# Designs tried in a protein design run: peptides against a protein of PDB entry 5ZKO. Part 10

Target 1, 44 residues: chain A of PDB entry 5ZKO
Amino acid sequence: SASNPRKFSEKIALQKQRQAEETAAFEEVMMDIGSTRLQAQKLR

## One batch from the design tools (peptide; made by RFdiffusion4, then SolubleMPNN)

Design b1_p10_1_s2 (from b1_p10_1, 3 letters changed)
Fold by OpenDDE base, seed 2:
Structure b1_p10_1_s2 (fold): chain B 44 residues (1-44), chain C 44 residues (1-44), chain A 10 residues (1-10)
Amino acid sequence: as target 1 above (44 residues)
Amino acid sequence: as target 1 above (44 residues)
Amino acid sequence: APLPLPYVPK
């Protein structure tokens, strides 16, 4: 059916969205480390 | 606390795992296209 | 002709 390409495109878009969200979640954790390091530097 | 580095390491590991899983899920969808193309070629 | 994409359910 002509709907197959659309359904596939939607699935790809969702997967790309999830990849971006997981990247953002990882970067949030890394930012916490970065902020902690900056705070430690300011106390020295 | 000295526990913060360990907790961060565990969090990082989990996030890396999720990123890999999302990549695999995307590649699975792309493999479906590839297999369809190969099947179509074999019928020609 | 271009091949149709496979159906992927949400």
Scores: peptide ipSAE 0.219, ipTM 0.692, DockQ to the pose 0.094
Fold by OpenDDE base, seed 3:
Structure b1_p10_1_s2 (fold): chain B 44 residues (1-44), chain C 44 residues (1-44), chain A 10 residues (1-10)
Amino acid sequence: as target 1 above (44 residues)
Amino acid sequence: as target 1 above (44 residues)
Amino acid sequence: APLPLPYVPK
């Protein structure tokens, strides 16, 4: 079925998007840690 | 706050787990493609 | 002929 390849490609694209979002979320957490540390350093 | 480092570590661990799960899901899809191809080859 | 991919629902 010509539909199968398309559905697969959509699934792969969705998975890649999810991975990118999880990476972004991780980076956000790490950025918050970094900013907190930097703020603490500035207050010393 | 001594609580912040622990909460951050938990968040990081959760994010890493999510990334691993998304990778596993992707690998499963690709494995299904590979197995289907292999089955088709065996039937020739 | 190209083999069809397995169906993956959204």
Scores: peptide ipSAE 0.216, ipTM 0.687, DockQ to the pose 0.093
Fold by OpenDDE base, seed 1:
Structure b1_p10_1_s2 (fold): chain B 44 residues (1-44), chain C 44 residues (1-44), chain A 10 residues (1-10)
Amino acid sequence: as target 1 above (44 residues)
Amino acid sequence: as target 1 above (44 residues)
Amino acid sequence: APLPLPYVPK
């Protein structure tokens, strides 16, 4: 097949970025849980 | 804030699934490279 | 020579 390493490298970079974004989204959810726990403790 | 552990658990599960899907997409790209390499070897 | 890489569209 034709050689197009640039296009391949771009796809790899895109996939790595998506993985990082999903990790960040997970951490955001965990922060929300943590915030809720902290609020509950303060109200007691 | 209101406690909704079920909704949180669903969100966590969704994020984990998305991470797995992005990993699978990366592995698919790598498989395409591997297949090309194998074809090239067979044609020699 | 190195093997060519496959095309991967965005």
Scores: peptide ipSAE 0.222, ipTM 0.696, DockQ to the pose 0.091
Fold by OpenDDE base, seed 5:
Structure b1_p10_1_s2 (fold): chain B 44 residues (1-44), chain C 44 residues (1-44), chain A 10 residues (1-10)
Amino acid sequence: as target 1 above (44 residues)
Amino acid sequence: as target 1 above (44 residues)
Amino acid sequence: APLPLPYVPK
């Protein structure tokens, strides 16, 4: 039916959103590491 | 913290795994489309 | 006719 393409496109959009969210989470982890390194520099 | 570098590496590894899994899920969805197209070609 | 996309439920 005509609903098949829409449901598929929505699933693709949701999947791309999930990928973007996982990327953001990764960047947050790396930012935490960066902050730790900056703190270590301040203590020297 | 800098005192727990193993935890950082584990977090990074886990996050990379999640990203890979989300990519695989997306590729599976696209494979379904590809399979449909291939089936259509066979029927022609 | 265009090929239909597969149905993917949410």
Scores: peptide ipSAE 0.218, ipTM 0.693, DockQ to the pose 0.070

Design b1_p10_1_s3 (from b1_p10_1 with P1G P7E)
Fold by OpenDDE base, seed 4:
Structure b1_p10_1_s3 (fold): chain B 44 residues (1-44), chain C 44 residues (1-44), chain A 10 residues (1-10)
Amino acid sequence: as target 1 above (44 residues)
Amino acid sequence: as target 1 above (44 residues)
Amino acid sequence: GPLPLPEVPP
């Protein structure tokens, strides 16, 4: 099943997907920091 | 809160923790592959 | 070729 991959190839693929999602989430956090800083500068 | 960090530093730290956990999970998958292969070799 | 990956043991 999707939650219980039978093959290690599927486990690896799933884990790489999770790593990619966490990387994307990190990039979003950094983008939010950048946007917040820009807004703060515009208020000065 | 732990689920809603106020400071970006805390958000970054949390996200880095998640990335580390996903890396560890990937390494565990690879270790399991190695152990399974070793067991298969012992059965031959 | 590359070695096939085993199945996840139960």
Scores: peptide ipSAE 0.155, ipTM 0.744, DockQ to the pose 0.069
Fold by OpenDDE base, seed 2:
Structure b1_p10_1_s3 (fold): chain B 44 residues (1-44), chain C 44 residues (1-44), chain A 10 residues (1-10)
Amino acid sequence: as target 1 above (44 residues)
Amino acid sequence: as target 1 above (44 residues)
Amino acid sequence: GPLPLPEVPP
């Protein structure tokens, strides 16, 4: 089923996708930090 | 709030924890593959 | 060739 991959290949692919999504989420946090810092700089 | 970290340091820490959890989940899948292969070998 | 990946146990 979609919730339970039948093959390990499918399970690996799903897990690698999740790793990539968490990496992207981390990069978004870092971008938000950079943007916040830049905003603070411009308001001085 | 717990759902919205007040500081970026807390947000970064949470995101790094999630990355570590997804890495651990991937390693578990690889261990399960190894175990399944070993079981198949022993049953031959 | 490459070893095939097994099925996920039920």
Scores: peptide ipSAE 0.158, ipTM 0.746, DockQ to the pose 0.070
Fold by OpenDDE base, seed 3:
Structure b1_p10_1_s3 (fold): chain B 44 residues (1-44), chain C 44 residues (1-44), chain A 10 residues (1-10)
Amino acid sequence: as target 1 above (44 residues)
Amino acid sequence: as target 1 above (44 residues)
Amino acid sequence: GPLPLPEVPP
């Protein structure tokens, strides 16, 4: 099916993309924490 | 609020869990490739 | 050279 990678190379590429997306999501969380801390410091 | 650090820590933990799950999924793909190759070799 | 990856089994 078009939804399933026909080749393992495509499956690997897709999985690596997912890893990168989860890394980006982690970085976003850390950025949000950093911004929150910065905001809290400015209020002080 | 004391709740915010806890929530951020939980968010981080959840995101780290997702990274681990994607790593495991990658390892599964590689194992499937390895098994497929092994099977192909056995059929020759 | 690198071996080509197989197709995903159906």
Scores: peptide ipSAE 0.159, ipTM 0.745, DockQ to the pose 0.069
Fold by OpenDDE base, seed 5:
Structure b1_p10_1_s3 (fold): chain B 44 residues (1-44), chain C 44 residues (1-44), chain A 10 residues (1-10)
Amino acid sequence: as target 1 above (44 residues)
Amino acid sequence: as target 1 above (44 residues)
Amino acid sequence: GPLPLPEVPP
């Protein structure tokens, strides 16, 4: 099933996708920090 | 806001924790593969 | 060569 990978290859692929999603989420956090810093600089 | 560095630091820490958890999950998948291979070898 | 990846046990 879509929720239960039949092969370990599919399980690995799914896990790598999850890691990539978490990396993207981290990059988004850093982007938000950068935007906040830029705003603070513009308010000076 | 720039005035709440605690929030961003906590957000970063949480995100790094999630990445570590996904890494651990990947290692678990690889361990399961290894165990399966070992079992297959023993059944020969 | 490398062993093929097995199926996930049920």
Scores: peptide ipSAE 0.157, ipTM 0.747, DockQ to the pose 0.047

Design b1_p10_1_s4 (from b1_p10_1, 3 letters changed)
Fold by OpenDDE base, seed 3:
Structure b1_p10_1_s4 (fold): chain B 44 residues (1-44), chain C 44 residues (1-44), chain A 10 residues (1-10)
Amino acid sequence: as target 1 above (44 residues)
Amino acid sequence: as target 1 above (44 residues)
Amino acid sequence: MPLPLPKVPK
């Protein structure tokens, strides 16, 4: 467990960073899907 | 890249699950911090 | 479709 305020803040910051990364990963997935969709549309 | 609608949905579902897991991890961190704080307070 | 949002401290 976190033992002091500095360690608390570090743990919180790390988890916030991870959540941001997962959000970015989702956005990347959506962009990839979108680009694939656009490619398919252009070929029709 | 995702090639079909089913694969799209699977990718999205996976990313949503990951975000939920990171949220849960954050809540666990906060609970741990809270419990540590309570322990310290009880000892004062 | 909306992005799933993480829960973070305010």
Scores: peptide ipSAE 0.175, ipTM 0.709, DockQ to the pose 0.127
Fold by OpenDDE base, seed 1:
Structure b1_p10_1_s4 (fold): chain B 44 residues (1-44), chain C 44 residues (1-44), chain A 10 residues (1-10)
Amino acid sequence: as target 1 above (44 residues)
Amino acid sequence: as target 1 above (44 residues)
Amino acid sequence: MPLPLPKVPK
């Protein structure tokens, strides 16, 4: 209900957190790929 | 390994999909809040 | 690149 602004703000905050977590996971994937690439270059 | 570009691309694609899903979930939260607000205004 | 966060009204 429109009378629960606190609960709405919590819902928004939670969803923003999830987006940030997925962004961090993406960056971790890219770091892993980058590290693998660097390792392969060093072994050549 | 750097020899698996297909697997890396799949990993990236999966993570991009997750980010899109979290964005959609955020928009759903905002729609819910907006709908609640609209309902409250109509009841006044 | 990571997707930008959607805008939230203030």
Scores: peptide ipSAE 0.188, ipTM 0.703, DockQ to the pose 0.216
Fold by OpenDDE base, seed 2:
Structure b1_p10_1_s4 (fold): chain B 44 residues (1-44), chain C 44 residues (1-44), chain A 10 residues (1-10)
Amino acid sequence: as target 1 above (44 residues)
Amino acid sequence: as target 1 above (44 residues)
Amino acid sequence: MPLPLPKVPK
């Protein structure tokens, strides 16, 4: 309802945060791969 | 470990899916706001 | 690469 703009704003903010968290989780996975690659290179 | 490239690929795919789901959830919130706005306009 | 955030319309 248009009578609850604050509630919508809160929902949007929460959803933005979740998207950011999923991005961070993705980057963590990529860092793990990157670190593994670097370790493999150092052993060569 | 570099010995598990398939496992990394699976993790990446899962994370991409989660990001897409969060985007969809965000869009749903925005649609709710949009529908509310349209309803308010129709009543005017 | 991470997916971009959708734009919030004003």
Scores: peptide ipSAE 0.189, ipTM 0.704, DockQ to the pose 0.190
Fold by OpenDDE base, seed 4:
Structure b1_p10_1_s4 (fold): chain B 44 residues (1-44), chain C 44 residues (1-44), chain A 10 residues (1-10)
Amino acid sequence: as target 1 above (44 residues)
Amino acid sequence: as target 1 above (44 residues)
Amino acid sequence: MPLPLPKVPK
C-alpha cells in the first residue's frame, strides 16, 4: 500500500543490487572467455 | 578451455537470461509502486 | 529499461 514507502525503497534497492550483481557475473563470464581465447591464441 | 565453445555459449545465454529476468522483476516492482500511487491519488 | 551489456574484452 501507499503507506509503506520504506518497503518500496527497500524493494527498489534490493532489485538494483540484483541487477548489478548479475551484470558483474556476466562480466566475469566474459572475462573468463576472453582469457581463454587469449591463451588459445598464444598456444597457436 | 577453448575447446568448449558450446559451454561458453550456454554460460552467456544463461547470464543474459538472468539479466533479463532481473530487469523484468525490477519493472514489476516499479509497476506495483506506480499502481499504488495511482490508487492513492484516486482516493484523495 | 533493459540493462546494457557490459563491454568485455575478447
Scores: peptide ipSAE 0.198, ipTM 0.709, DockQ to the pose 0.228

Design b1_p10_2_s1
Fold by OpenDDE base, seed 5:
Structure b1_p10_2_s1 (fold): chain B 44 residues (1-44), chain C 44 residues (1-44), chain A 10 residues (1-10)
Amino acid sequence: as target 1 above (44 residues)
Amino acid sequence: as target 1 above (44 residues)
Amino acid sequence: KALQEVAEAR
């Protein structure tokens, strides 16, 4: 049925969004760790 | 406190695991789409 | 703060 390509494209787009969200979450974690390290250095 | 590096490493590892899981899920979606296309070709 | 938000979102 002609709707399959659109459904596949939707699934691909949704999964790419999830990958981007997990990447952003990782970058946020690394930023927070970096900030904590910088703060600890300033207190020495 | 000396536990911070280990806690940070745990968070990094967990987030890397999530990124890998989302990559695997994307590959599964693409495999399913590929299989569907191959089946549709065989039925022609 | 960001670490906690990421943990709570899942």
Scores: peptide ipSAE 0.230, ipTM 0.705, DockQ to the pose 0.047
Fold by OpenDDE base, seed 1:
Structure b1_p10_2_s1 (fold): chain B 44 residues (1-44), chain C 44 residues (1-44), chain A 10 residues (1-10)
Amino acid sequence: as target 1 above (44 residues)
Amino acid sequence: as target 1 above (44 residues)
Amino acid sequence: KALQEVAEAR
């Protein structure tokens, strides 16, 4: 089969984007948890 | 708000799982590309 | 809530 290097690079780029999005989502989760902890401390 | 440490840990675990799944998906993409390259070499 | 937005974005 003819190699489609452009299409392969697009697939790699898309998958790298998904990995970055999941990393950002993790950081957002951690920020929310951190904010909740800070609020709990302020209310004590 | 009462801290829900169990629920926070579950959220962290879920998000870590998603990161791992996206990593596995990236590795699968790379394997597919590698297999395509190998096939192209065998057909030459 | 940030956690909810993360869940809904998927």
Scores: peptide ipSAE 0.236, ipTM 0.712, DockQ to the pose 0.049
Fold by OpenDDE base, seed 3:
Structure b1_p10_2_s1 (fold): chain B 44 residues (1-44), chain C 44 residues (1-44), chain A 10 residues (1-10)
Amino acid sequence: as target 1 above (44 residues)
Amino acid sequence: as target 1 above (44 residues)
Amino acid sequence: KALQEVAEAR
């Protein structure tokens, strides 16, 4: 199969984007948990 | 909403699993590209 | 909401 460097670079870039999106999703989860804990603390 | 520490830990664990899966997918892409390059090099 | 949105977006 012809080495298509452009297609390889596109696939690498796409996977790096997915990794970044999963990191952002983790951070969102952590922020939501943090806010929930903070709300619970304020109500005590 | 009641702070459910168990549910929070489960969500964190799930997001960490997804990050690991995306890392594995990236490694698979890199291995496929590497093997394709090696094959092309052997045919030259 | 954010936890649910993250789960549904995947």
Scores: peptide ipSAE 0.229, ipTM 0.709, DockQ to the pose 0.047; fails the geometry check
Fold by OpenDDE base, seed 2:
Structure b1_p10_2_s1 (fold): chain B 44 residues (1-44), chain C 44 residues (1-44), chain A 10 residues (1-10)
Amino acid sequence: as target 1 above (44 residues)
Amino acid sequence: as target 1 above (44 residues)
Amino acid sequence: KALQEVAEAR
């Protein structure tokens, strides 16, 4: 099968984007938990 | 809203699992590209 | 909201 370097690079770039999106989603979860904790502290 | 520490820990664990799955998917892509390159070299 | 958005976006 013909080496499609461009197609390989596109696949790599797409997969790296997915990894970055999952990282951002994790950070969002952590921020939400952090904000919830801060709110609970302010109510005390 | 009640702090649900267990639910938060479950969400963190799930998100870490997703990050690991995306890493594994990236490694699979790289292996496929690597194998294709090796095959092309063997045919030369 | 962020926890819910993360869950719904997938």
Scores: peptide ipSAE 0.234, ipTM 0.709, DockQ to the pose 0.048

Design b1_p10_2_s2
Fold by OpenDDE base, seed 3:
Structure b1_p10_2_s2 (fold): chain B 44 residues (1-44), chain C 44 residues (1-44), chain A 10 residues (1-10)
Amino acid sequence: as target 1 above (44 residues)
Amino acid sequence: as target 1 above (44 residues)
Amino acid sequence: AAKQEVAAAR
Protein backbone atom coordinates (compact mmCIF):
# COMPACT_ATOMS: atom_id res chain seq x y z
CA SER B 1 0.00 0.00 0.00
CA ALA B 2 1.48 3.35 -1.13
CA SER B 3 0.11 5.10 1.97
CA ASN B 4 2.33 3.18 4.41
CA PRO B 5 5.64 4.42 2.93
CA ARG B 6 4.37 8.01 3.12
CA LYS B 7 3.29 7.60 6.74
CA PHE B 8 6.65 6.05 7.63
CA SER B 9 8.53 8.84 5.86
CA GLU B 10 6.49 11.38 7.82
CA LYS B 11 7.26 9.58 11.09
CA ILE B 12 10.98 9.53 10.25
CA ALA B 13 10.93 13.22 9.33
CA LEU B 14 9.19 14.15 12.60
CA GLN B 15 11.70 12.13 14.60
CA LYS B 16 14.64 13.76 12.79
CA GLN B 17 13.09 17.15 13.57
CA ARG B 18 12.96 16.22 17.27
CA GLN B 19 16.62 15.22 17.18
CA ALA B 20 17.50 18.56 15.60
CA GLU B 21 15.45 20.46 18.20
CA GLU B 22 17.17 18.63 21.06
CA THR B 23 20.55 19.41 19.47
CA ALA B 24 19.59 23.08 19.22
CA ALA B 25 18.48 23.02 22.86
CA PHE B 26 21.86 21.56 23.85
CA GLU B 27 23.70 24.24 21.87
CA GLU B 28 21.60 26.92 23.59
CA VAL B 29 22.55 25.53 27.02
CA MET B 30 26.23 25.52 26.01
CA MET B 31 25.97 29.07 24.67
CA ASP B 32 24.40 30.26 27.93
CA ILE B 33 27.19 28.59 29.91
CA GLY B 34 29.78 30.21 27.62
CA SER B 35 28.12 33.61 27.96
CA THR B 36 28.02 33.27 31.74
CA ARG B 37 31.71 32.37 31.79
CA LEU B 38 32.56 35.33 29.60
CA GLN B 39 30.54 37.65 31.83
CA ALA B 40 32.22 36.28 34.94
CA GLN B 41 35.63 36.80 33.31
CA LYS B 42 34.78 40.41 32.43
CA LEU B 43 33.82 41.06 36.05
CA ARG B 44 37.20 39.80 37.32
CA SER C 1 30.30 29.40 43.43
CA ALA C 2 30.80 25.61 43.23
CA SER C 3 27.02 25.05 42.96
CA ASN C 4 26.69 26.71 39.54
CA PRO C 5 29.03 24.30 37.70
CA ARG C 6 27.13 21.37 39.20
CA LYS C 7 23.79 22.76 38.02
CA PHE C 8 25.18 23.29 34.52
CA SER C 9 26.65 19.79 34.44
CA GLU C 10 23.26 18.42 35.48
CA LYS C 11 21.52 20.41 32.73
CA ILE C 12 24.02 19.15 30.14
CA ALA C 13 23.58 15.57 31.34
CA LEU C 14 19.77 15.83 31.13
CA GLN C 15 19.98 17.29 27.63
CA LYS C 16 22.34 14.51 26.50
CA GLN C 17 19.88 12.00 27.93
CA ARG C 18 17.09 13.58 25.86
CA GLN C 19 19.24 13.30 22.74
CA ALA C 20 19.87 9.62 23.47
CA GLU C 21 16.16 8.99 24.05
CA GLU C 22 15.25 10.64 20.74
CA THR C 23 17.92 8.53 19.00
CA ALA C 24 16.46 5.39 20.55
CA ALA C 25 12.97 6.45 19.43
CA PHE C 26 14.29 6.91 15.88
CA GLU C 27 15.88 3.45 15.93
CA GLU C 28 12.58 1.99 17.15
CA VAL C 29 10.72 3.61 14.24
CA MET C 30 13.29 2.23 11.79
CA MET C 31 13.05 -1.23 13.35
CA ASP C 32 9.25 -1.17 13.03
CA ILE C 33 9.55 -0.18 9.37
CA GLY C 34 12.08 -2.97 8.80
CA SER C 35 9.85 -5.49 10.55
CA THR C 36 6.85 -4.39 8.48
CA ARG C 37 8.87 -4.78 5.28
CA LEU C 38 10.03 -8.23 6.30
CA GLN C 39 6.47 -9.26 7.13
CA ALA C 40 5.21 -7.92 3.80
CA GLN C 41 7.96 -9.84 1.99
CA LYS C 42 7.03 -13.07 3.78
CA LEU C 43 3.40 -12.63 2.72
CA ARG C 44 4.37 -12.32 -0.98
CA ALA A 1 21.13 33.96 38.62
CA ALA A 2 20.98 33.32 34.86
CA LYS A 3 22.16 29.73 35.44
CA GLN A 4 19.22 28.93 37.70
CA GLU A 5 16.63 30.50 35.38
CA VAL A 6 17.85 28.50 32.36
CA ALA A 7 17.54 25.30 34.37
CA ALA A 8 13.99 26.16 35.48
CA ALA A 9 12.66 27.26 32.07
CA ARG A 10 13.17 23.90 30.35
Scores: peptide ipSAE 0.160, ipTM 0.662, DockQ to the pose 0.040
Fold by OpenDDE base, seed 2:
Structure b1_p10_2_s2 (fold): chain B 44 residues (1-44), chain C 44 residues (1-44), chain A 10 residues (1-10)
Amino acid sequence: as target 1 above (44 residues)
Amino acid sequence: as target 1 above (44 residues)
Amino acid sequence: AAKQEVAAAR
């Protein structure tokens, strides 16, 4: 079969984007948890 | 508001799982591309 | 900072 370098590059780029999005979502969760903890400290 | 440590831990665990799944999916894509390239070399 | 539920993060 003919190799499709452009299609491969496209697939790699999309998968790297998904990895970055999951990393960003994790960082958001951690910020939310951190903010909740900090709020709990301030409200004591 | 009451902190929900168990809910936080659960959310962190789920998000880490998603990161690992996206990493595995990336590795699968790279293997498929590598296999296609190797096949193209062998069939010349 | 606006309090968002952890569950809302996807």
Scores: peptide ipSAE 0.156, ipTM 0.678, DockQ to the pose 0.048
Fold by OpenDDE base, seed 4:
Structure b1_p10_2_s2 (fold): chain B 44 residues (1-44), chain C 44 residues (1-44), chain A 10 residues (1-10)
Amino acid sequence: as target 1 above (44 residues)
Amino acid sequence: as target 1 above (44 residues)
Amino acid sequence: AAKQEVAAAR
């Protein structure tokens, strides 16, 4: 079958987007943990 | 509320697992593209 | 085939 470079580039772009979304989700988790720790320290 | 270090560690671990899964999915996509390109070259 | 496996990972 014909090589579909545009389809391959789209597949790569979509997967890179997923990786970026998971990175953002990780950063959000770390921010939430950080804020929770700061709040817990203020309550001590 | 009480700091729950174990719950935080679990949350981090789960998110790191998701990042690893997305990395593996990316590698699979790249392998599929590579194999498709190789097959297309053999058919030329 | 690759789109189906990536879709299964969601």
Scores: peptide ipSAE 0.158, ipTM 0.688, DockQ to the pose 0.046
Fold by OpenDDE base, seed 1:
Structure b1_p10_2_s2 (fold): chain B 44 residues (1-44), chain C 44 residues (1-44), chain A 10 residues (1-10)
Amino acid sequence: as target 1 above (44 residues)
Amino acid sequence: as target 1 above (44 residues)
Amino acid sequence: AAKQEVAAAR
């Protein structure tokens, strides 16, 4: 039922938060790859 | 060390999968909102 | 550090 617009709004907000968190986690992974490459170069 | 390209690739793949799953979950929520609106109209 | 090496990005 359309009776609880609040619940849908909360669900949307939660999903958007999760998307942002997963994006941030992905970016962290990519930064770590970059740092690892730099470290490998330093140790050569 | 650059010795394990596989593990980063696996990590990236996992994060991309999670991003896709959260996107799909968001789309499902939006579909449910749409369906609820249609049902509300039907019951009026 | 937390994971071991090479990238496939976006």
Scores: peptide ipSAE 0.153, ipTM 0.676, DockQ to the pose 0.056; fails the geometry check

Design b1_p10_2_s3
Fold by OpenDDE base, seed 1:
Parts: structure tokens; C-alpha cells; sequence
Structure b1_p10_2_s3 (fold): chain B 44 residues (1-44), chain C 44 residues (1-44), chain A 10 residues (1-10)
């Protein structure tokens, strides 16, 4: 089995990017919920 | 703006699930790299 | 693939 260090590093980098994107998406969800709650309070 | 606590909780739960799935995918990548390295050592 | 081994450990 050939060792492909460049391909391994690429796989790791791509997976770390996906994890960061999912974290950013979670933060966006939390901001949207926060804004919705604030807006709901203003309308009461 | 109506507060939809059930929909908010659903959004949070779904996003947490996605983060967990990406973590599991990362662990799989690391295991594959580990197994490849071990196999390469056996063939030398 | 090690996926089956990861799944078995969880």
C-alpha cells in the first residue's frame, strides 16, 4: 500500500473545512433565533 | 414575528446532528490514514 | 474502510 502523504493531507484539510462550515452554519442558526426573539419582543 | 420554539429547537437539533456527522467522517478519515500507514509498514 | 469498526465501537 503506497503512502500518499499529499493525498492524506488533502483529505484532512477538506474534512476540517467541512467542520468549520458546519460550525459557521450553526452560528448563523443561533443568530437567526436571537434576532427572531428580539423582533417578537418588539411586536408585543 | 411569531416565536416558534418547536421550530427553533428543531433547527438546533438538526445542526448539531450535522456537526456530529462531520466529526464522525473526520474520525473515519483518520482511521483510514492510520490503517494505510500500518499496511505500508507491513509491506516493507 | 474502517467505517464498520467505528460503527461497532459506538
Amino acid sequence: as target 1 above (44 residues)
Amino acid sequence: as target 1 above (44 residues)
Amino acid sequence: AAKAEIAAAR
Scores: peptide ipSAE 0.138, ipTM 0.683, DockQ to the pose 0.062; fails the geometry check
Fold by OpenDDE base, seed 4:
Structure b1_p10_2_s3 (fold): chain B 44 residues (1-44), chain C 44 residues (1-44), chain A 10 residues (1-10)
Amino acid sequence: as target 1 above (44 residues)
Amino acid sequence: as target 1 above (44 residues)
Amino acid sequence: AAKAEIAAAR
């Protein structure tokens, strides 16, 4: 069977999207922690 | 409420684990594509 | 074989 370059590119693109989504989720976690720390400092 | 540094570290660690898992999944995708290409070359 | 080796290294 001929290779399916389009299907390979789609598979790669999907996996890159997942990596980007996990990066965004990590940034959100860090922002939440940063905000919590700032609030804790205001209460001291 | 006091900050919970342990819970923050656990949250960060979990998110880093997810990022690593997605990287591993990407490497698997690339390996599968590479193997498929090698097989296609053998059949030519 | 390559997949199994990568899996074993993780």
Scores: peptide ipSAE 0.137, ipTM 0.676, DockQ to the pose 0.062; fails the geometry check
Fold by OpenDDE base, seed 2:
Structure b1_p10_2_s3 (fold): chain B 44 residues (1-44), chain C 44 residues (1-44), chain A 10 residues (1-10)
Amino acid sequence: as target 1 above (44 residues)
Amino acid sequence: as target 1 above (44 residues)
Amino acid sequence: AAKAEIAAAR
């Protein structure tokens, strides 16, 4: 099986991108929760 | 909008699980690349 | 298979 360094780098880059997307999704969830808490405080 | 702390904790836990799954997938990719490199070395 | 190959090389 011929080593294809370019294909390896592409696989690594793709997987790192997926990790970054899941981090961004986590930050969005935390922002939504934070906004909900802030709204609840404003309504008091 | 009623604050539901249980639902917030569930959302956070789910998102952290997704991050862990993407980390595991990255480790699998790196293992496969490592195996390919090892095979190429053995064939020399 | 990959894990087994790496383990065998160590």
Scores: peptide ipSAE 0.095, ipTM 0.661, DockQ to the pose 0.050
Fold by OpenDDE base, seed 3:
Structure b1_p10_2_s3 (fold): chain B 44 residues (1-44), chain C 44 residues (1-44), chain A 10 residues (1-10)
Amino acid sequence: as target 1 above (44 residues)
Amino acid sequence: as target 1 above (44 residues)
Amino acid sequence: AAKAEIAAAR
């Protein structure tokens, strides 16, 4: 409600945190793929 | 590993799904704020 | 190199 601006700001902040965590998790996946590829290349 | 391209693609797809879900949740929060504001304006 | 080190630590 417009009567709870602090609660809305808190809800937005929480959602932005979740988006950042999911982005970080995606970057981790991509780094793992990259590292595996690099390792495979070094072993050839 | 480079030997499991299907598993990596699955992991990427899952992570992209999570990012989309978090974006949708953010949009829902913003719509709720907008609706509450509009309702408050109508009641004035 | 830095990205590889971070990735190896995870």
Scores: peptide ipSAE 0.131, ipTM 0.669, DockQ to the pose 0.065

